Peptides against a protein of PDB entry 3EFO. Designs and how they scored, part 235

Target 1, 262 residues: chain A of PDB entry 3EFO
Amino acid sequence: SQLADLYKSCETDALINFFAKSAFKAVLHQPLKVIREILVNQTAHMLACYRKNCASPSAASQLILPDSMKVLPVYMNCLLKNCVLLSRPEISTDERAYQRQLVMTMGVADSQLFFYPQLLPIHTLDVKSTMLPAAVRCSESRLSEEGIFLLANGLHMFLWLGVSSPPELIQGIFNVPSFAHINTDMTLLPEVGNPYSQQLRMIMGIIQQKRPYSMKLTIVKQREQPEMVFRQFLVEDKGLYGGSSYVDFLCCVHKEICQLLN

## One batch from the design tools (peptide; made by RFdiffusion4, then SolubleMPNN)

Design b2_p29_8_s2 (from b2_p29_8, 12 letters changed)
Fold by OpenDDE base, seed 5:
Structure b2_p29_8_s2 (fold): chain B 262 residues (1-262), chain A 29 residues (1-29)
Amino acid sequence: as target 1 above (262 residues)
Amino acid sequence: VSLPPLSKEEIEKLEKEIIELLKKHLEEL
């Protein structure tokens, strides 16, 4: 059906861009609570409509997402957890205003990356390969104490190091003997010159390509205070300021869908 | 750039978690 085709062909990245800009525009004249409710309701209605008109009958306990919209709840949750819509007192008015303006000017690709960062397992790099490592989901569950991860959202770049990250890689990246010796105040990686360092720099360069802003690099050690900032970019996890995890959000949406369909 | 795909196992785990949460919710009603 035409409707099924619409859902299947739906560009979720374009939708999230639209929703983001619409919501961020609405904050000027609508209460945040109302905006959040609208976004949740829109998500639920879209999915409910799909289930009703396009999907085969399924158990009430199952959350069926159209293929093209499977990512929609992810992005929607990210949007809902953005400081512009949360408006927590811990975040300055200036910061909220700044992020609002940024998003209002972002294209589809930019907003996609902004709301859902790219998280790359750097410790899995094959220095002989020119391919980027496959990104992982933005959740603590995807991190490893033995791993090194690069996170980028178009504005910031973080290099996260597990407490048990390989000394060889630390040496390769920072030219220091151990995790403890890493200086987290640096904003640039040293020119070590080995293949691993070069590969990492190449990856960082690729990530920076076609991005309108130069991403500042922040070195993050696991279990150190600055990691708290990094963890806020793990958007599928529960937010520090009351934002839901992706799973919790899905549960919420599912309840709404059931309410609409029953 | 698309989101990293979830494996079948991850999807199943997610579904299970959702179901458990829903059950908890029903018990609280």
Scores: peptide ipSAE 0.138, ipTM 0.668, DockQ to the pose 0.022
Fold by OpenDDE base, seed 2:
Structure b2_p29_8_s2 (fold): chain B 262 residues (1-262), chain A 29 residues (1-29)
Amino acid sequence: as target 1 above (262 residues)
Amino acid sequence: VSLPPLSKEEIEKLEKEIIELLKKHLEEL
């Protein structure tokens, strides 16, 4: 159906861009609480409408959505968890203003990446392949203490290293013998020159390509203080400053849908 | 660019978690 087509993943990207800009415009003259409620309500209404008109009947106790429809709640939760809409005192007004202005000028592709970062398991790289590693969901559950992950949202780039990251990869990337020797103050990777280092740099280059802003690189060691900042970009997890996990958000939306359909 | 897909098992786990949370919420009311 035409309605079903509206909820395709490609269209969802456009929708979230629209919602983001609309919400970020509204913050100038509407309370944040109201804006958040509107966004949740709109999400519930859209999903309820789809369920009513396009989906097969399912158990009322279950939020069963087509895969294409699940994308919308993900992005909507990311939007709701953005500092512009969270209204937490820990976030400076300047940061809010800055991010607001950035999003207001973003195209669909930029906003997509901004709200849902790419998280790449670079420890799985095959140096013999030119293929980029498949991105994983932005959640701590996808991280591994033995892994190395690259996260990018179009503005920031993080290289996260597990405490048990392979020494050979650490040597390959940083030219140091161990995790403990990694300097997290660096903003550039050394040009080690081995195939793994070259491939990682290539990947970083591809990610940076055609992005309007140069992404600053931050090296993050697991269990160190700066990791807390990194974890805020794991957008499917519960936010440190009041943002819900994706699961919690789905529960919330489910309740709203039930209220609309009963 | 699309979101990384969830496996069937992951979806099932997610759904179970949602149901459990909903039940817990109902019990707390």
Scores: peptide ipSAE 0.139, ipTM 0.688, DockQ to the pose 0.021
Fold by OpenDDE base, seed 4:
Structure b2_p29_8_s2 (fold): chain B 262 residues (1-262), chain A 29 residues (1-29)
Amino acid sequence: as target 1 above (262 residues)
Amino acid sequence: VSLPPLSKEEIEKLEKEIIELLKKHLEEL
């Protein structure tokens, strides 16, 4: 149907940009609780309308969404978990204000990356390939204690190292013999000069070149205190201060959809 | 930059988890 085609052609990234800017404007005049409720209701309503008018009969437990809209709940949850809307105590008022202003000026592509970071398993790098590794979902479940991951959201860049990261990779990146020797106060990678280091630097460069803002690098060791900051960017996980996991959010939306359809 | 896709298996697992959570919620009400 024409309606089905409309939903299938929906640009989720544009919608998220719109919702983000709308919500971030609203925070100046409306309580955060109200804003969050509106966003959830709008999401549920949109998906319910699609299901009602476009989807074939199916089990209530199934989430039948067009491919273009399947990611909408993911990004919506990311938006809801942003410091501007959650008001996390560990983030200063100035930082929240800063991020709000940044998003208000962001294009669709920038806002998409901002709300859902790119998480790259750099431990899988092929030094002979110029291709970027495939990004993984921003969740702890996608991390590995043996892995090394690069996270970027357009404003921040993190290099996360598992406690069991390969010593050879650690040596290759940091020129130190072990995980314990890594200095997390470092904001720049050393120029070690080996192929792996060079490729990592190249990747970081590519990521940086595509963004309008200079990203500060933070080195994060698993199970150390600074990892808490990093985990805030694992947007599909449960937030430390009231933010829901993607699964929890999806359950909430699902319930709302069911209520709208019966 | 794009959202990493979920496999069919992962989607099924997620749906199952949602069902379980919903059941649990209903039992608590």
Scores: peptide ipSAE 0.118, ipTM 0.666, DockQ to the pose 0.022
Fold by OpenDDE base, seed 1:
Structure b2_p29_8_s2 (fold): chain B 262 residues (1-262), chain A 29 residues (1-29)
Amino acid sequence: as target 1 above (262 residues)
Amino acid sequence: VSLPPLSKEEIEKLEKEIIELLKKHLEEL
C-alpha cells in the first residue's frame, strides 16, 4: 500500500530531530510531564497506525516495525531520558539550558550522535587495520570487565576501562604497568608511540571529524565513583532518575498500541 | 552514525521479554 511505502521510506533520524526540537521548544511553555506524555502518545500512534494499516495479522504483543522505523522507539526513549525533559537533579539549570540550546541548533547527524552515543570496543582493535571496530549497543550488558570501550556523543568522549583490562593494552595506551596506576585526572592520552596507541589516537581523531565541538576526554575506571557519570550515557539501561530502560519503554508503548487497536 | 543492528536471536529474545512483561502487567490488572 501507499501507506506502507511511506513508513518503509520514513527517515527516522529526521523525525527524531524534529520531535527533539519541538519538545525542547515546548519546555518553555508546557509542563515536562505533559511533553513526555505527548511524545509517548505520538510514538504509540505512529506505530499503531502502521500495524493497523500495513502489517499482516500477528500477535498483539509482537513488535512489528519496518526497517526504517525499528530505531524510532530507541531514540524516543533517549529523548525522554534527556536532562532537558527529565530534569535530573545532578544537572544544573545552566547546563540544561545549554543542552537545550545546542539541540535546537543541531542537524540530523549531530542529534543522532547526541541522543545515542557511539560505543566502540577498543580492546578489539586490529593495529594492522585502519577500519573502526564495530560499535555496540549502549548498555552495560555489552560491556566487559576485560574490555576497554570508547564512548562519544559529540560533546563528550569517555575511555572506559574494565577492572580486568589487559595489562598489555594499559601499557600500550598509558605507559603504566597496571589498572591501578592509570591517572583518571588526565584529559589527554600520553604520546606512547606504539602501534596500538597510534591506532587509538587515529580512531579518536576520526570520531572528532566533522563534529562542531571539541570533545573533552574523560578516563573512567570501572567501579570508581566517576563511572556513574559514564553510565548515564548507556541510554538503553534504566536511568537513575526515572528514565526507563529500552525494554520497559517498549512494553509501555506496546500497552498503548493495544489500547489504541482494541 | 547508525545504531548497531540487533541479531535475529537478540530480536527474538527481546520479543520474548516484552511478552513476559505484558503478561505480568495483565495479571496485575
Scores: peptide ipSAE 0.206, ipTM 0.765, DockQ to the pose 0.022

Design b2_p29_8_s3 (from b2_p29_8, 11 letters changed)
Fold by OpenDDE base, seed 4:
Structure b2_p29_8_s3 (fold): chain B 262 residues (1-262), chain A 29 residues (1-29)
Amino acid sequence: as target 1 above (262 residues)
Amino acid sequence: VSLPPLSEEEIKKKEEEIIELLKKLLEEL
């Protein structure tokens, strides 16, 4: 049907940008709780309409969405978990205001990356390849104690190291003998000069070059206090201050959809 | 940038998890 084609062709990234800007504008005049409720309702309504008008009856009970729309709940949850809408206590008012203003001026691509960071498994780097490693989902479940991951959202860059990160990689990146010797106060990687270090620096450079803002690098060691900040960017996980996991969000949306279709 | 893909198995697992959570929620209501 024409309607089905319309939904299939929907650009969810543009919709998320729209919802983000709309919500962030509304923050000035409406309670955060109301804004969040509206966003959830809009998401549910949109998906319910699709199911009602485009999905087969056999698939109505399943969360089957066109490929173009499958990402909508993911990004919507990310939006809902943003500091602007959650007002997390560890984030200053100035920081929230700053991020709000940034998003208000962001294009579609920038906002997409901002809400859902790129998380790259650096420990899998092929030093002979110029290609970026495939990104993984932003969840703790995708991390490995033996792994090293680079996270970037266009504003911040994190290098996360598992407690069991390979010493050879640690040596390659930081020129120190072990995990314990890594200085997390560093905001720049040393120029070690080996192929792995060079490749990592190149990747970081590529990521930075594609963004309009300079990203500060934060080195994060697993199980240390600063990891809590890093975990806030694992947007599919449950938030510390009222943010839902992606799974919880899906449950909520599913319930709302069912109610709308009854 | 694009959303990292999920395997069919992972999707199925998540769906099952959602169903279980929904069941629990219904029992608590």
Scores: peptide ipSAE 0.046, ipTM 0.589, DockQ to the pose 0.021
Fold by OpenDDE base, seed 3:
Structure b2_p29_8_s3 (fold): chain B 262 residues (1-262), chain A 29 residues (1-29)
Amino acid sequence: as target 1 above (262 residues)
Amino acid sequence: VSLPPLSEEEIKKKEEEIIELLKKLLEEL
């Protein structure tokens, strides 16, 4: 159908960019609660309309999404959890204002990365490969106490280290003998010069290369205080200040869709 | 008689119209 073709032509990243800019503009004149409700309703209506007009009746009880919009709920939840739309006490008014202004000028690719960070398992690096490791979903469940992960959202870069990170990798990256010896106050990795260190630096360079802003590096040890900040970037997890997990959000959207189709 | 399918350009135009409508709704509410 013509309508089905319209939905199939939609690009999720472009839609999220649109919704983000529209919502962030509306923040100046509308209550946050109203804006959030509008976004949820728009998402539910769009998906309900698709299911009604494009999906098979036999699957009416299930959330069926076109390929181009399968990740829409993921990014929409990220948008709803952003500090501009969901205030967090640890984020100052100035910082929220700054982030709002940044997003208002972001392109599609930048906004996508901003709302859903890239999380890379650095401990799996093959020094003989020129390919980046495959990103994992932004959730604590994807982390490992034995792992080392690099997170980037276009504005910030974090290197997260599990409490049981391999000493050989720690030595390779930081040139120190153990986890306890890592200085988290540094904003630059040392020039160790071994192949692993060089590969990591290359990866960081690639991530930075296409971004308009220089990302500051923060080194984070698992179970230390700064990890709390890092965890806020694990956008699929439940937020500390009222933000839903991705799973909870999906359930919410599903209920709304069912109500619209009744 | 079935109507002819929309062209890609027509679909794009419809998308733009929807986007503009959504923008207005967000600004007016």
Scores: peptide ipSAE 0.006, ipTM 0.333, DockQ to the pose 0.044
Fold by OpenDDE base, seed 2:
Structure b2_p29_8_s3 (fold): chain B 262 residues (1-262), chain A 29 residues (1-29)
Amino acid sequence: as target 1 above (262 residues)
Amino acid sequence: VSLPPLSEEEIKKKEEEIIELLKKLLEEL
């Protein structure tokens, strides 16, 4: 059907950009609770409409989405978890205002990266390859105590190091003998000059390329206090400040869909 | 737009988790 084709051709990134800007504009004149409810409702309605009109009958317990729309709930949850839409005293008004203004000026590509960061397993780098490592899902479940991960959202860049990160990689990146010797106050990686260091720097350069803002680098050690900040960018996990995990959000949306279809 | 891919097993696991959570929620209501 034409409707099915419409859903299949859905540009999720454009939709998220639209929803984000709409919501962030609405913050000025509507309660956050209402805005969040609207976003959830809109998501549910879109998906319910698809199921009703385009999808084959399936088990009620299954949320079947077209491939093009499968990512929509993910990004919607990320949007809902953004500090602009969260009413938490831990978040400064200035920070909320700043992020609001940033998103209002972001293009589709920038907003995509902003709401769902790139998380790259740096410890898996092949120094012989010029290809970027494949990104992993932004969840703690994807991290490893033995791993090193680079996270970037267009504004911030984090290099996360597991407590059991390989010493050879630590030395390669930081020119220090162990995890304990890494200085987390560093905002720049040293120019160690080995192939691994060079490749990492290249990757960071590629990520920074074509971004409107220079990303500040933060070095994060696992189990240290600054890791809590890093974890906020693991957008599929439950947020510290009331944001739902992706799974929880899906449950919520599923419930709404069922209500709409009953 | 694409997210990092999930394996079929991971998808299944998440679906099962969702179903289980929904069941619990229904029981609590």
Scores: peptide ipSAE 0.050, ipTM 0.569, DockQ to the pose 0.022
Fold by OpenDDE base, seed 5:
Structure b2_p29_8_s3 (fold): chain B 262 residues (1-262), chain A 29 residues (1-29)
Amino acid sequence: as target 1 above (262 residues)
Amino acid sequence: VSLPPLSEEEIKKKEEEIIELLKKLLEEL
């Protein structure tokens, strides 16, 4: 059907950009609660309409997402958990203003990366391959104590190191013998010159390409205090400041959908 | 637009979590 085709052709990334900018504009003249409700309702409404008009009959207990919109709730949750919309006293007004302004100027691709970072398992790198490692979902469940992960959102780059990261990789990246010797105050990786280091630097370079801002690198050691900042970028997890996990958000959306369909 | 793939195990886990949450929601109604 024409409507089904519309949903299939829906550019979710563009929608996310639109919703983000609309919401971030609205914060200037509308209560945050209202904005959040609107976003949730819009999401639910879109999905409800799809189910009603495009999807086959399904049990009410099942949340069916159209292929083109499967990512919409993910990004919507990320948007809702952003400091601009989830205002907390712990977040300075300046930071909220800054992020708001940033998003207002972002293109579709930039906003996509901003709201859902790339998380790359660096410890799985094949130095003989020129291929980038496949990104994993932004959740702590994807991390491992034995792993090293690179996270990038277009503004920040984090190199997260598990407490049990392989010493050989640590040596390869930092030229130090162990996890304990890693200096987290550094903002640049040393030029060690080995294949692994070179590969990592190449990957970082690729990620930096076509980004309007130079991403600052932060070294993060697992179980150290700065990891808390890093964890905020694991957008599918429950937020520190009360933001829902993706699963929780889906349940919320599902409830709204059911209300619309009944 | 696509997201990194989920493993079958993770999908199953999430589904179970969703079901459990839905059950709780229904009980609260």
Scores: peptide ipSAE 0.036, ipTM 0.515, DockQ to the pose 0.022

Design b2_p29_8_s4 (from b2_p29_8, 13 letters changed)
Fold by OpenDDE base, seed 5:
Structure b2_p29_8_s4 (fold): chain B 262 residues (1-262), chain A 29 residues (1-29)
Amino acid sequence: as target 1 above (262 residues)
Amino acid sequence: VSLPPLSEEEIQKKEQEIIQLLQKLLAER
C-alpha cells in the first residue's frame, strides 16, 4: 500500500528534522504544552497506524517500531527535552532563541547530531586501526569510570574522563602523570605526538570536517562540577530540568498507542 | 542511530512524504 511504502521510505533523520523545525516554528504562536502534546501524540499515532496497517499481528503489550523509525522515539524525546521546548527559567531567553534559530537552519544530518550526540569510547581505540570506534548510546550507563569518552553534537565537543581512567592514556593525551593533573581549562589538546594522541586528534578532525561550525572542546573530569553540563548531553537519561529518560518516554508512548488501538 | 546525509532535493522529497503521511494519519482520526 501507499502507506506502507511511505513507512519504508521514511528516514528517522528526516522525520526528526521535520518535527524539530515544525515545533520550533510553532513556539512563536502556540503554547509549549500544546506543542509537546502534539509531538507525543504524533509519535504515538504514527506508530499505532503502522501497527494497524503495516505490521503483522502483534501483542498489544509490546511496542513494535517500524524498521525505518526504530529510533524515532529516541529523537523525539531528545527534541522534547531541548531547552526551546522545556523553557526552564534557568535557561536564558537568548539561549532559547539561539538554539531555535540554529535548528531552523540545520540540515537533516546536522539536526540529527544536534539532538543525539555522538559518544565515542576513545579508551578502546586501537592505535593501529584507522577506523573510528563505534558510538555508544548517550547514557551514563554506557560510561565507565575507567573510560575516556568523546562527545560531539555539532556545536560542542567534550572529552570526558573517568576518575579511574588509565594513567597511560592520560599521559598519552595530556602529557601529565595522572587524572588530578589534568587542566580542565584547556580548550585544545596538547600535541603530545604519540600514536594515541595522534589518533585522537585525527578522530576529532574527522568529526569536525563533517560539521559547518567549529566545535569548542571542553575537558570534563568525572565528579567535577563541569560534568553536570556534560550530562545534559546524555540525552537518554533523565534531565536535570524535568526531561524524561528514554525509557520513561517509551512507556508514555506505549500507553498512548494502546489507547489508540483499543 | 546515524544516517548518511541527504541532498537538498532528497530532503525536500522526504519532507513532502512526511507531510503526506501526517495528512493521512489525521484523516483517520
Scores: peptide ipSAE 0.023, ipTM 0.403, DockQ to the pose 0.036; fails the geometry check
Fold by OpenDDE base, seed 1:
Structure b2_p29_8_s4 (fold): chain B 262 residues (1-262), chain A 29 residues (1-29)
Amino acid sequence: as target 1 above (262 residues)
Amino acid sequence: VSLPPLSEEEIQKKEQEIIQLLQKLLAER
C-alpha cells in the first residue's frame, strides 16, 4: 500500500528535524503547552495510523512500531524536554534564544546529535584498535561507578568519571594518582603522551571534526555538584523540571494510540 | 494529558494529512 511504502521509506532523523524546526518557529506565536500537546498528538496519530493500516494483528496492549520509526518516540521526547519547549530555571532567556536559532539552521545530522547525545564508554578503549567504542543509551542506568564516559551533543563535550574509575586510567588521562586529584576546572586534557591518552585525544578529535562548532570540554566527577548539569543530557531519564523518562513517554503515547483506535 | 477518541472520519482525515506530510518530506530530500 501507499501508506506502508511511505513508512518504510521514512527517515526518523528527517522527521525530527522537521518537527523541531516547526515547533521552534511556533514558539514565537503559541504557548509552549499547546506546542507540546500538538507534538504528542502528532506522534500518537502517526503511530496509530501505522498500527491500523500496516501492522499485523496483535494484542491491544502491545505497542507496535515500524522499523523505520522505532526511535521516533525517544527523539520526540528529547524534543519535548528541550529548554526551548520546556523552560528550565538554570537556562537564561538568551541561552534559549540562542539554542532556538541554532536548531533552526541545523541539518539533519546536527539536530539528531543535538537532541540525543553520543555517550561513549571510553574505559573500554582498545589502544590497539582504531575503532570507536560502541555508544550506549543516554541513561544513568548505562553508567557505572567504575567507568569513564565521554558525552557529546555537538555543542558541549563532557568527560564523566565514576567514583571508582580505575586509577591506572586516571593516571593515563590526567597524570594524577587518584580520582580526588583530578582538576575539574580544566577545559583541555593534558598531553600525557601514553597510548591511552593519545587514543582518547584522537577520539575527541574525530567527534569534533564532524561538528561545525568547537565543543567546550567539561570534566565531571560523579557525585559532585557539576554532575547535575551532566545528568540533564541523559535524555532518556526523568527530567528535573517536568520532563518524562522515555519509558513514561512510551506509556503515554501507547495510551493515546489506544484511545484513537478504540 | 489524554486526548478524546476520534471518529472514523477524523482518523481518515488525519491519515491523509500524514501521507501528505511524508510525501512532502520525501520530495524535499
Scores: peptide ipSAE 0.022, ipTM 0.424, DockQ to the pose 0.542; fails the geometry check
Fold by OpenDDE base, seed 3:
Structure b2_p29_8_s4 (fold): chain B 262 residues (1-262), chain A 29 residues (1-29)
Amino acid sequence: as target 1 above (262 residues)
Amino acid sequence: VSLPPLSEEEIQKKEQEIIQLLQKLLAER
């Protein structure tokens, strides 16, 4: 069908970019609650329409997504959880205004990274390989106390260290004996000069070179106060200030779809 | 658009979680 072809040709990243800009423009004239409701409604309507016109009959308990839109809910949830649409006490009004303006000028690739950060398990680095480690999903469940992770969203860069991260890696990155000796006030990694340090710096450089804005590095120790800020970038998790987990959001969308199809 | 891939097991787990949450929500109404 013509409609099926339309869904197959849909570019989710372009849609998210459009929805983000539309929503962020609407912030100037509409309550945040209304904007969020509109976004959820639009998501549900698009998916309901697909289910009605393109999908085979299935049980009401099953959420059916077209291949082209399989990632739409996760990005939509990220959008809904953004500090522009969901205020957070730790984010100032000026910062929200700044982020809003930035997104209004972002291209598709930039907005994608902004809403769903890249999370890299750098503790798995092979110093003999030139390849970047495979990114993991942005959830606490993907972190490990023994791991070290680099997170980047185009505006911020975080280096997260597990409480049990290997001392040899800590020494390699920071040139200190242990986790306790890491100075989290630093915004730059020391130039230790070993292969691991050089590779990490190279990775950070590659990430930075692909982005229009310089990302400030924040070093985060697990279970310390600054980790709370870091966790807000784990966008698939439940937010501290009313943001849904990805699973909860899927449930919400599914419910709305069922209501539309009844 | 590409996200880090999920295993089939993880997908199934998420689906089950969704079903459970839906059931819970329906029961609360």
Scores: peptide ipSAE 0.086, ipTM 0.668, DockQ to the pose 0.022
Fold by OpenDDE base, seed 2:
Structure b2_p29_8_s4 (fold): chain B 262 residues (1-262), chain A 29 residues (1-29)
Amino acid sequence: as target 1 above (262 residues)
Amino acid sequence: VSLPPLSEEEIQKKEQEIIQLLQKLLAER
């Protein structure tokens, strides 16, 4: 059907960009709660329409998503959890305003990265390889106490270090003997000059490339207070201040779809 | 748009988790 073809041709990144800009514009004249409800409703309606008109009958317990839109809920949840739509105490009003304005001008690629960060396990880097490490899902479940991860969303860059990060990597990156010696006040990595350091810097450079803004680097130690800020970028997890996990969001959307179809 | 891939096992686990949560929500009503 024509409708089926339409859903197949949907570009999730473009949709999210559209929803984001629409929502962020609405912030000026509508309560945040209402905006969030509208976004959830729109998501549910789109998916309900697909299920009704394009999908084969299935059990009510199944969430059926078109292939082209399978990631839509993930990004939608990220949008809903953004500080512009969900106020967070750790984010200033000025920062919220700034982010709102930035998103209003972002292209599809920039907004995609902004809402769903890249999380790279750099502790697994092969210094002999020129390939970037494969990104992992933005969830605490993907972190390890023995790992070192680089997170970037186009505006911020975080280097997260597990409490049991390998000393050799710490030495390689920071030129210090242990985790305890890492200075988290640094905003730049030292030029240690070893292959691992060079590769990490190269990766950071690639990530920064073609981004309109210079990303500020924050070094984060696991179990230290600044880690709480970092965890807010793990967008698939439940937020500290009312944001749903991805799973919880899926449940919510599914429930709403069922209500629409019954 | 692509996200980091999930294994089939992870997908199934998440699906089961969703089902369980839905069941709990329904039971609480």
Scores: peptide ipSAE 0.107, ipTM 0.677, DockQ to the pose 0.022; fails the geometry check

